# Ledger of designs, part 2: peptides against a protein of PDB entry 6B4E

Target 1, 295 residues: chain A of PDB entry 6B4E
Amino acid sequence: TNFDKISKMFWHYKDKIAQIKQDIVLPIKKADVNVRNLLSRHKRKINPKFGQLTNSNQQLFKIQNELTQLINDTKGDSLAYHWILNFIAKAVVHQAETEVRVKPESALPLGKLTLYLLVQFPELQELFMARLVKKCPFVIGFTCEIDTEKGRQNMGWKRNNENKWEDNTSYDERMGGILSLFAIITRLQLPQEFITTTSHPFPIALSWHILARICNTPLNLITNTHFVILGSWWDAAAVQFLQAYGNQASKLLILIGEELTSRMAEKKYVGAARLRILLEAWQNNNMESFPEMSP

## One batch from the design tools (peptide; made by RFdiffusion4, then SolubleMPNN)

Design b1_p8_1_s4 (from b1_p8_1 with S3L)
Fold by OpenDDE base, seed 5:
Structure b1_p8_1_s4 (fold): chain B 295 residues (1-295), chain A 8 residues (1-8)
Amino acid sequence: as target 1 above (295 residues)
Amino acid sequence: SLLPLPSL
């Protein structure tokens, strides 16, 4: 694992967030009143759509079509178009932090919707990845120390209005929710309309990167959160990961489930205990995946 | 091609 490369990637996306603010978010505040009114109306229509997802493919397709139309309405103005895509990127990640956090299986419809939008609107890809990396650096396998304020900020820790850090449970659950979404995206096939014309923007190889980079992370930087997000990833993608890489996937699952948990056993991390249970379930031929969506 | 396995 090249940690310098990972760090450069992390900072690339941090810089991208700053650039988005400067070049997209701030300029729109000075845009024509008609543009601002359009975007305000579209924002109000778009935002509820992510919460309207269910386990129904019919509902998914409806929402896909509605969002596609709303986004297309902004294409006449490049700034408006990029603004609405950035809004969508933020809204999707927010949905992962809230709904997926408490209902991990909701990552499946959200992931399908997101993947569709990422392919339909390629400019969303960098906006979305920048937001993901800012909120959950684990999506690229980045880890730093959290003994400093800057380190915690870099790892996506939030402070409240009293400047107090969020509790460990809140952080772990948010990271798990975001990573569940990303894991789902990596293991989904492209929609049939795109499979022959477009490459997958965030393929299953990125799941391999997450696992491998965590395994190569210095043990002194490994926390309960690492095991929590590995468990979230496991629920979201382990079955499909095994299908994709076969015996090599099996080796990597054993590394995270057996070897990494064993090396950290003295810490008695709750996330590690859960990951061990998932490993044991797999060893007993009882690996579960999220149920497929209904028609 | 498969990515390299990690070195724990």
Scores: peptide ipSAE 0.063, ipTM 0.829, DockQ to the pose 0.431
Fold by OpenDDE base, seed 4:
Structure b1_p8_1_s4 (fold): chain B 295 residues (1-295), chain A 8 residues (1-8)
Amino acid sequence: as target 1 above (295 residues)
Amino acid sequence: SLLPLPSL
């Protein structure tokens, strides 16, 4: 693992967020009133759709079509198009922070929708990844110390209006929700209409990167959150990860489930205890995944 | 390409 490369990637996406603000978000405030009105109407129509997802593929396809139409309506203006995609990127991550946080299995329909949009609108990919890395740097296996204010900020910790840090449980759950979504995206197959013509934008190899980079992270930087997000990843993607990489996947699951948890046993992390339970379930031939969606 | 398996 090249941590210098990971750090460069992390800061690349931090810079991308600043660029998005400067080149997309701020300029639209000065755009023509008709453009601003269009985007306001589209925002209002788009925002509730993420909460309308269910375990139904029919409902998913309906929402995909509706969002596709709404996004296509903005393509005549490049700034408007990029603005709406950035809004969608933010909305998807927000849905992971709120809904997936409390109902992890909701990551499946959200992930399917997101993957569809990422393929249908390639310009969404960098916007989405930048938002993910800003909110949850674990998605690229980035870790830094959190003993400083800057370190906490870099790791996506939030402060409230009183400048107080969020509690550990809130942070862990948010990171778990975001990571669950990303894990789902990495393990999903492309929709049938794209599978022969398009490469997967965030393939299962990115799950390998997450696990391997965490395993190579200096142990003094490993926290309960690392184990929480590994558990979230496991629920979301472990079955499909094993299907993809076979024995090599098994070795990596043993490394995170047994070796990493054993190395950190002295810390008695609750997240590590849960990950060991997941490992034991797998060893007993009882590895579970999220239920497949209905037709 | 996949990263190599880590060592702990």
Scores: peptide ipSAE 0.056, ipTM 0.822, DockQ to the pose 0.341
Fold by OpenDDE base, seed 1:
Structure b1_p8_1_s4 (fold): chain B 295 residues (1-295), chain A 8 residues (1-8)
Amino acid sequence: as target 1 above (295 residues)
Amino acid sequence: SLLPLPSL
């Protein structure tokens, strides 16, 4: 694991967030009133769509089509188009922080929708990844210390209006929700209409990167959150990961489930205990995945 | 033992 490359990637996306604010978000406030009105209308129509997802493919396809039309309506103005994509990137991540956090299986329809949009609108990819890394740097296997304010900020910790940090449980759950979404995206097949024309923007190899980079993280930087997100990843993608990499996947699952948990046993992390349960379930031939969506 | 990243 090259941690310098990971750090460079992390800061690349941090810089991208600043650039998005400067080049997209702020300029639109000075845009023509007609453009601002268009975007306001579209924002209002788009925002509820992510919460309207169910375990129905029919409903998914409906929402995909509706969003596609709404996004296409903005293509006449490059700034408007990028603004709406950035809005979508933010909305998707927010849905992971809120809904997927409490209902992990909701990552499946959300992930399918997101993957469709990422392929249909390639400019969304950098906007989305930047938002993911900002909110949950675990998606690229980045970890830093959280003993400082800057460290906590870098790791996606939030402060409330009273400048108090969020509680550990809230942080863990948010990170788990975001990572569940990303894990799902990495293990999904491309929509049928894109298989022959496009490569997968966030392939299953990125799941390998997450696991391997966490395993290589200095133990003094490993927290309960690492185990929580590994458990979230496991529920979301372990079955498909094993299918993709076979014995090599098994070795990596044993590394996170047995070796990493054992090395951190003194900490008695709740997330680690859960991960051991998942490992044991797998060893007993009882590895579960999220239910497939209905027609 | 650390596993190498997939060479893609």
Scores: peptide ipSAE 0.036, ipTM 0.748, DockQ to the pose 0.107
Fold by OpenDDE base, seed 2:
Structure b1_p8_1_s4 (fold): chain B 295 residues (1-295), chain A 8 residues (1-8)
Amino acid sequence: as target 1 above (295 residues)
Amino acid sequence: SLLPLPSL
């Protein structure tokens, strides 16, 4: 694992966030009043759609069509189009931080919707990835020290209005929710209409990168959060990961489930204990996945 | 391409 390359990727996306603010978010405030009014109306229509997802494919397709139409209405103005895509990227990640953290299986419909939009609107890809890395750098296997304020900020820790850090449980759950969404996206097949015309924007190989990079992370930087997000990843993608890579996948699952947990046993991390339970369930031929969506 | 398996 080349950690210098990972750091460069991390800072690339941090720079992208700054660029988005400068080139998209701030300029729209000075745009024509008609454009601002259009975007305000569209924002109000788009925002509730992510919470309207269910385990139904019929409902998913309805929402896909509605969002596609709303986004297409902005294509006549490049700035408006990029603004609405950036709004969507932020809204999807926020949904992962709030709903997926408490109901992990909700990542499946959200991931299907997101993957459709990423393929239908390719400009969403960089906007979405930048938001993911800012909020949860674990999605690219980035880790730094959290003994400094800057380190905590880089790892996506939040402060409240009183400048107090969020508690460890809240942070762990948020990271788990975001990573569950990303894991789902990586293991989903492209919609049938796109399979022959485009490549997957965030393929299953990115799950391999997450696991491998965490395994190679210096042990002094490994925290309970690393095990929590590995457990979230496992629930979301382990079955499909095994299907994709076979014996090589099995070796990597043993590395995270057995070897990494054993090396950190003295810390008695709750996340590590859960990951060992998931490993044991797999060894007993009882690996579970999220239920498939209904018609 | 897949990364090689990590070594702990």
Scores: peptide ipSAE 0.058, ipTM 0.830, DockQ to the pose 0.376

Design b1_p8_2_s1 (from b1_p8_2 with D1E T8V)
Fold by OpenDDE base, seed 2:
Structure b1_p8_2_s1 (fold): chain B 295 residues (1-295), chain A 8 residues (1-8)
Amino acid sequence: as target 1 above (295 residues)
Amino acid sequence: EPPLDLSV
């Protein structure tokens, strides 16, 4: 693993966030009043859609169509179009931080919706990835020290209005929620209408990258959070990962579940204990996946 | 079988 390359990628997306603010978010504030009013109305219509997802594919298709129409209404103005996509990127990640955090299986319908939008509107891809990396650097296997304020900020730690850091449990759960969404996206097949014409924007290989890069991370940088997000990834994608890579996948699952947890045993991380339980369940032929959605 | 690729 070339960690310099990963760091370069991390800062690329941090720069992208700054660029989005400068070139998309701020300019809209000076845009024509009719455009601003349109976007305000669309924002209000779009935001509730993510919470309306269920385990129903019919409901998913309905929401996909509604969002597609709303986004298409903005295509006549490039700035408005990019603004609405950036809003969607932020809203999806926020949904992962809140709803997926408490109900991990909700990542499946959210991931399906997100993947559809990423393919239907390719300009969403960089906006979405930038937001993911900012909020949860684990999605690209980036890790830095958190013994400094800047380090914590880089790893996505939040401060409240009193400038107090969030508690460890809150951070762990948020990271787990975001990582669950990304893991789901990587293991989903493209919608039928796109399979023959489009490449998957965030394929299962990116899950391989996450696991491999964590395994190669210096042990002094490994925290409970690493094991929490590995457990979240496992619930979201381990079954499909095994289907994709077979015996090579098995080796990597053993590496994270057995060897990495053993190396950190003296820390007695709760996340590591859970990952060990997941490994043992798999060894007993009881690996579970999220339930498939209904028609 | 090829070795496990952790170079990524």
Scores: peptide ipSAE 0.458, ipTM 0.934, DockQ to the pose 0.773
Fold by OpenDDE base, seed 3:
Structure b1_p8_2_s1 (fold): chain B 295 residues (1-295), chain A 8 residues (1-8)
Amino acid sequence: as target 1 above (295 residues)
Amino acid sequence: EPPLDLSV
């Protein structure tokens, strides 16, 4: 693993976030009142839809269609279009931080919706990835030290209004939620209508990247959070990952579940203990996946 | 069987 390249990628997306603010967000704030009002109305219609997802494919398709129409309404104005997509990127990640955090299986409908939108609106891909990397650098296997304020900030730690860092549990759960969403996206098949015409924007290989890069991360940088997000990834994608890569996947699962946890045993990380439980369940032929959605 | 590739 070339961590210099990963760092460059990380900062690329950090720069992208700054660019988005300069080129999309700020210009809209100064735009014509009619444009701002239009976007405000669309924002209000779009925002609740992510929370309206259920385990129903029928409901998913309904929301997909509604969002598609709302987004298409903005295509006549490139700035408005990109603003809406950026809003959606932020909203999806926020949903992962809140709902998926407490109900990991909700990543499945959210991931299906997101993947559909990423394919239907390709310009969403860079906006979404930038937001993901900003909020959860683990999605590209980036890790830095967190013994400095800047390091914590780079790793997506938040401060409250009193300038106090969030508690470890909150951070771990947020990272787990975001990573669950990304993991789901990587292991989902493209919708049938796109399979022959479009390549998968975030394929299962990116899950391989995450695991491999974490395994290659210097041990002094490994924290409980790494194990938490690996557990989240496991729940979301391990079954499909094994299907995709077979014995090579198995080796990598053993590497994270057994070898990495063993190397860090002295730390007694709760996340590592959970990952061990997942490994043991798999060894006992009891690996579980999220249930499929209803019609 | 090829070795596990962690070079990515």
Scores: peptide ipSAE 0.458, ipTM 0.934, DockQ to the pose 0.818
Fold by OpenDDE base, seed 4:
Parts: sequence; C-alpha cells; structure tokens
Structure b1_p8_2_s1 (fold): chain B 295 residues (1-295), chain A 8 residues (1-8)
Amino acid sequence: as target 1 above (295 residues)
Amino acid sequence: EPPLDLSV
C-alpha cells in the first residue's frame, strides 16, 4: 500500500469539495430566479424519495424513474444539472448517516438506487466520491491520527455549534452507516439495462482496497472505528466478496477477523469483539447477508 | 495458490 498515493487521493477530493462550493453551489445563488425556483421545487421533490425506499424492487424502480425524470428536467442548464447531482450526492450520504446507521439493511435499497444513478448520470460519480471521502475517509482506506483537532477533522469528526466533538458512539455509527452504503455499492451488479454497455463505477475491487489498506495501516493508528466499519462492511459485502475472489477473499477475511483483531487484543475494542464474532459465525458456516429485496 | 496481494 502506497499511503502517499492515498493521501493525495484524499486531498484531491477535499479540493473537489472546495471546487464544488465555488463553481456549483455559490454561483446558483446568483442564477436566474427561474432556475433557482426550479431547483427549489426539484429539491423538495427529490429529498423525500430516499426515505421512501423499502425492501421492494418495484418501489425502487418507481423511485429510480421519478428521480431520473427530475434530474433530466435540469439538463438544459449545465449548472443546474450539476447542482442537482451535488444535492443528490449529499442527500444519499446524509441518508447513510441517519437511516443506515440505525438500520444497516436499508443500505441495500439505497445502494441499488445510488448505483443506478451513478451509471445513469456519470457526472454524479466524482461528486459522490468527494462527499464520501470528506465524510468517511475509510472508503478509500485513508487513516490519520485523531489525537489532534486537525486529525479528527480530516477523519470526518463533527463539532457542534459549541465546538464540542461528537461522542465516539455517534462517530462510529455514522462511519459504519456510510461504509455500509459504499460496501453495498461495490458488491452490487449493474442493473440489467447497463450490464453489457457500462463498466461498474465502483467495483468489488474497491472493497479489496479498503480491507488491504486497513491491514497495512500502522497499528498505532487503528481505532475501534476501524473495526466497527469492518464489521459494517462484513455484514454488507462479505458473502459477495467471497463469491468474487474465492480463496483469496477467505485469506483476507481471516486476516482482518483473526490476525488484525489479535494484534489489537490489548485494546479490548468492542468493534473488534464483534468482528471476531462474525468470523466465528463464518467458520461455523453461518455467514449471513442482508436479505434480498422482494420483487 | 498465489500469495495474498495487499499492495493496493
């Protein structure tokens, strides 16, 4: 693992966030009133759609079509189009932070919707990754120290209006929720309409990257959060990961579940204990995944 | 069986 390369990628997306603000968000505030009104209406229609997802594929397809129409309505104005995609990127990540964190299985319909949109609207990909990396650097295997304010900020820790850091549980849950969504996206097959014409924008190999990079992370930088997000990843993608890479996947799962947890045993991380339970369940031929969605 | 690739 080249951590310098990962760091450069991390800061690339940080710069992208700044660029989005300067070139998309701020200019819309000065745009024509008709454009602003259009976007306001679309925002109001789009925002509730993510919460309307269920375990039903029929409902998913309905929402996909509705969002597609709403996004297409903005294509006549490039700035408006990019603005609405950026809004969607933010909304999806927010849904992961709020809903997926408390109901991990909701990552499946959200991930399916997101993957569809990423393929249907390729310009969403960089906007979405920038938001993901900002909020949860674990998605690219980036880790830094959190014993400094800057380090905590880089790792996506939030402060309230009184400059108080969020509690550890809140941070762990948010990171787990976001990582669950990303893990789901990496292990999903493309929708049937795209499978022969388009490559997967965030393929299962990116799950490999996450696991490998965490395994190569200096042990002094490994925290409970690392194990929490590995557990979230496991629930979301371990079955499909094994299907994709076979014995090599098994080796990597053993590496994170047994070796990494053992190396950090003195810390008695709750997340590590859970990951070990997941490993043991797998060893007993009881590896579980999220249930498939209904027709 | 090839070695586990953690170079990524």
Scores: peptide ipSAE 0.459, ipTM 0.934, DockQ to the pose 0.870
Fold by OpenDDE base, seed 5:
Structure b1_p8_2_s1 (fold): chain B 295 residues (1-295), chain A 8 residues (1-8)
Amino acid sequence: as target 1 above (295 residues)
Amino acid sequence: EPPLDLSV
């Protein structure tokens, strides 16, 4: 693993966030009143839709169509179009931080929706990745020290209004939620209408990257959060990962579930204990996946 | 069997 390359990628997306603010978000504030009004109305219509997802494919398709129409309404103005996509990127990640955090299986409908939008609107891809990396650097296997304020900030830690860092549990759960979403996206097949015309924007190989990079991370940088997000990934994608890569996947699952947990056993991380349980369940032929969505 | 690729 070339960690310098990963760091460069991390900072690329951090810079992208700044660029988005400068070139998309701020200019809209000075845009024509009609454009601003349009976007305000659209924002209000779009925001609730992510929370309206259920385990129903019918509901998913309905929401997909509604969002598609709303986004298409902005295509006449490039700035407005990019603004609405950036808004969607932020909203999706926020949904992962809130809903997926408490109900991991909700990542499936959210992931399906997101993947559809990423393919339907390719300009969303960079906006979405920038937001993901900013909020959860684990999605690209980036890790840095968190013994400094800057390090914590880089790893997506939040401070409250009193400048106090969020508690460890909150951070772990947020990271788990975001990574669950990303993991789901990587293991989903493209919608049928796109399979022959488009490559998967975030394929299952990116799950391989996450696992491999964590395995190669210096042990002194490995925290409970790493194991939490690995567990989240496992629930979201392990079955499909095994289907994709077979015995090589098995080796990697053993590496994270047995070897990595063993190396860190002295730390007694709760996340590591959970990952060990997941490994054992798999060894007993009890690996579970999220249930498929209903019609 | 090929070795596990962790070079990524």
Scores: peptide ipSAE 0.459, ipTM 0.934, DockQ to the pose 0.822

Design b1_p8_3_s1 (from b1_p8_3, 3 letters changed)
Fold by OpenDDE base, seed 4:
Structure b1_p8_3_s1 (fold): chain B 295 residues (1-295), chain A 8 residues (1-8)
Amino acid sequence: as target 1 above (295 residues)
Amino acid sequence: SLEDYLSE
């Protein structure tokens, strides 16, 4: 693992966030009133869609179609189009921080929707990835120290209006929610209409990167959060990961479930304990996956 | 070692 490369990638996306603000968000505020009104209306229509997802594929397809139409309405204006996509990127990640956080299985419909949009609107990919990395650097296997305010900020920690850091549980759950979404995306097959013509934008190999990079992370930087997000990833993607990589996947699951947890045993991380339980369940041929969605 | 085992 080349950690310098990962760091460069991290800061690339941090810069991308700044660029998005400068080139997309702020310019729209100065755009024609008709454009601003259009985007305001679309924002209001788009925003609730993510919360309307259920375990129903029928509902998913409905939402996909509605969002596709709304996004297409903006294509005549490049700035408006990118603004809407950036809004969607933010909304999807926010949904992961809130709904997926408390109901991990909701990552499946959200992930399916997101993957569809990522393929249908390729310009969403960089916008979405930038937002993911900003909110949850674990998605690219980036880790830094959190002993400083800047370090915590870089790792996605939030402070409230009283300038107090969020509690560890809140942070862990948010990271888990975001990582669950990303994990789901990486293990989903492309929709049938795209599978023969388009490459997967965030393929299962990115899950491999997450696990491998965390395994290679200096132990002094490993926290409970690492194990929490690994557990979240496991629930979301372990079955499909094994299907994809076979014995090599098995080795990596053992590395995170057994070796990494053992290396950090003295810390008695709750997340690590859960990960060991997941490992044991797998060893007993009881690995679980999220249920498939209904028609 | 664990740190050296995996490559991308």
Scores: peptide ipSAE 0.048, ipTM 0.762, DockQ to the pose 0.208
Fold by OpenDDE base, seed 1:
Structure b1_p8_3_s1 (fold): chain B 295 residues (1-295), chain A 8 residues (1-8)
Amino acid sequence: as target 1 above (295 residues)
Amino acid sequence: SLEDYLSE
């Protein structure tokens, strides 16, 4: 693992966030009032859609079509188009931070919707990844120290209006929610309409990168959060990961579940304990996946 | 070692 490369990727996306603000968000505030009104209306229509997802594919397809239409309505204005995609990127990540956090299995319909949109609107890919990396650097296997304010900021920690950091549990759960969504996306097949014509924008190999990079992370940088997000990833994608890589996947799962947890045993991380439970369940042929969606 | 085992 080349951590310099990962760091460069991290900062690339941090720069992208700044660029998005400069080139998309701020300019739209000065745009024509009709454009702003259009976007406001679209925002209000789009935002509830993510919460309307259920375990139904029928409902998913309905929402996909509705969002597609709403996004297409903005294509006549490049700035408006990019603004609405950026809004969607933010909304999806927010949904992961809130709903997926408390109901991990909701990552499946959300991930399917997101993957569809990422393929249907390729410009969403960079916007979405930038938002993911900003909020949850674990999605690219980036880790830095959190002993400094800047370090915590880089790792996606939030502070309230009183400049107090969020509690560890809140941070862990948010990271878990976001990582669950990303993990789901990486292990999903492309929709049938795209599978023969388009490459997967965030393939299962990115899950491999996450696990491998965490395994190679200096132990002094490993925290409870790392184990929490690994557990979240496990619930979301371990079954499909094993299907994709076979014995090599098994080795990596053993590394995170057994070796990494053992090396960090002195810390008594709750997340590590959970990951050990998942490993043991797998060893007993009780590995579970999220239930498939209904028609 | 764990650090030496895997590459991306």
Scores: peptide ipSAE 0.047, ipTM 0.763, DockQ to the pose 0.210
Fold by OpenDDE base, seed 2:
Structure b1_p8_3_s1 (fold): chain B 295 residues (1-295), chain A 8 residues (1-8)
Amino acid sequence: as target 1 above (295 residues)
Amino acid sequence: SLEDYLSE
């Protein structure tokens, strides 16, 4: 693991967030009134759709088509197009922080929708990844110290209006929700219409990177959150990960489930205890995945 | 080492 490379990637996306604000978000405020009105209407129509997802593929396809039409309506203006994609990127991550956080299996329909949009609208990929890294650096296996305010900020910690840090449980759950979504995306197969024409934008190899980079993270930087997000990842993608990489996947799961938890046993992290339970379930041939969606 | 084994 090259941590310098990971850090460069992290800051690349942090810079991208700043660039998005400067080149997309701020300029649209001075755009033609017709463009602003269009985007306002589209925003109102798009925002509720992510919450309308269910375990139904039929419902998913309906929403995909509706969003596709709404996004296509903006393509006549490049700035408007990028603005609406950035809005979608933010909305998807927000859905992960709220809904997926409390109902992890909802990551599946959300992930399917997101993957479709990422392929249908390639410009969404960098916008989405930048938002993910800003909110949850764990998606690229980045970790830094949180002993400073800047360190906490870099790791996605939030402060409320009273400038108080969120509690540990809230942070852990938010990170788990976001990581669940990303994990699902990495293990999903491309929609049938794209398989022969497009490469997967965020393939299962990115899950490998997450696990490997966490395993190689200095132990003094490992927190309960690391184990929480590993557990979230496990629920979301472990079955498919094993299918993809076989014995090599098995070894890595043992490393995170047994070796990493053992090395940190003195900390008595609740997240680590749960990860051990998941490991034991797997050892007893009871590894579970989210249920498949209905037609 | 884990670094050697866990190539990315």
Scores: peptide ipSAE 0.037, ipTM 0.720, DockQ to the pose 0.233
Fold by OpenDDE base, seed 3:
Structure b1_p8_3_s1 (fold): chain B 295 residues (1-295), chain A 8 residues (1-8)
Amino acid sequence: as target 1 above (295 residues)
Amino acid sequence: SLEDYLSE
C-alpha cells in the first residue's frame, strides 16, 4: 500500500469539493432566476425520493425512472445539470448518514439506485466520490491522526453549532452508514441494461482496497471507528466478496477479523468485539447477507 | 508482517 498515493487521492477529492463550490454551487446562485426556480423545484421533487425506497424492486424502478426524468430535464444547461447531480450526490450520502446508519439493510435499495444513477449519468461519478471521500475517507482507505482539529476535520468529524465535536458513537455510526452504502455499490451487479455496454464504475476491487489499506494502516492510527466500518462492510459485502475472490478473500477476512482485532486487543474496542463475533459466525458457517429485495 | 503481506 502506497499511502502517499492515497493521500494524494484524498486531497484530490478535497480539492474537487472546493472546485464544485466555486464552479457549480456559487455560480448557480447568480444564475438566471428561471434556472434557479427550476432547480429549486427539482430539488424538492428529488429529495424525498431517497426516503421512499423500500425493499421492493418495483418501487426502486419507479424511483429510478422518476429521477432519470427529472435529471434529464436539466441537460439543456450544463451548469444546471452538474448542480442537480451534485445535489443528488450530497443527498445520497446524507441518506446513508441518517437512514442506513440506523437500518443498514436499507443500503441495498439505496445502493442499487445510486449505482443506476452513476451509470446512467457518468458525470455523477466524480461528484459522488468527492462527497464520499470528504464525508468518509475510509471509502478509499485513508486514515490520519485525529488528535488535531485539522485531523478530525479531514476524517469527517463534525462540530455542532456550539463548536463541540460530535460524540464517538455518532461519528462511528455515520461512518458505518456511509461505508455500508459504498460497500453495497462495489458488490452489486450492473443493471441488466448496462452489463454488456458499460464497466462497473466502482467495482468490488475497491472493497479489496479498503480492507487491505486498513490492514496496512499504522496501528497507532487504528481506532474503534475502523472496526465499526469493517463490521458494516462485512454485513454489506462479505458474502459477495468471498464469491468474487475466493481463497484470497478468505485470507483477508481472517486478517481483519482475527489478526487486526488481536493486534488491537489491548484497546478493548467494542467495534473489534463485534467484528470478532462476525468472524466466529462465519467460522461456524453462519455468515449472513442482507435479504434480497422483493419484486 | 501484516503490512508486508498485503497488496492491492
Scores: peptide ipSAE 0.043, ipTM 0.751, DockQ to the pose 0.224

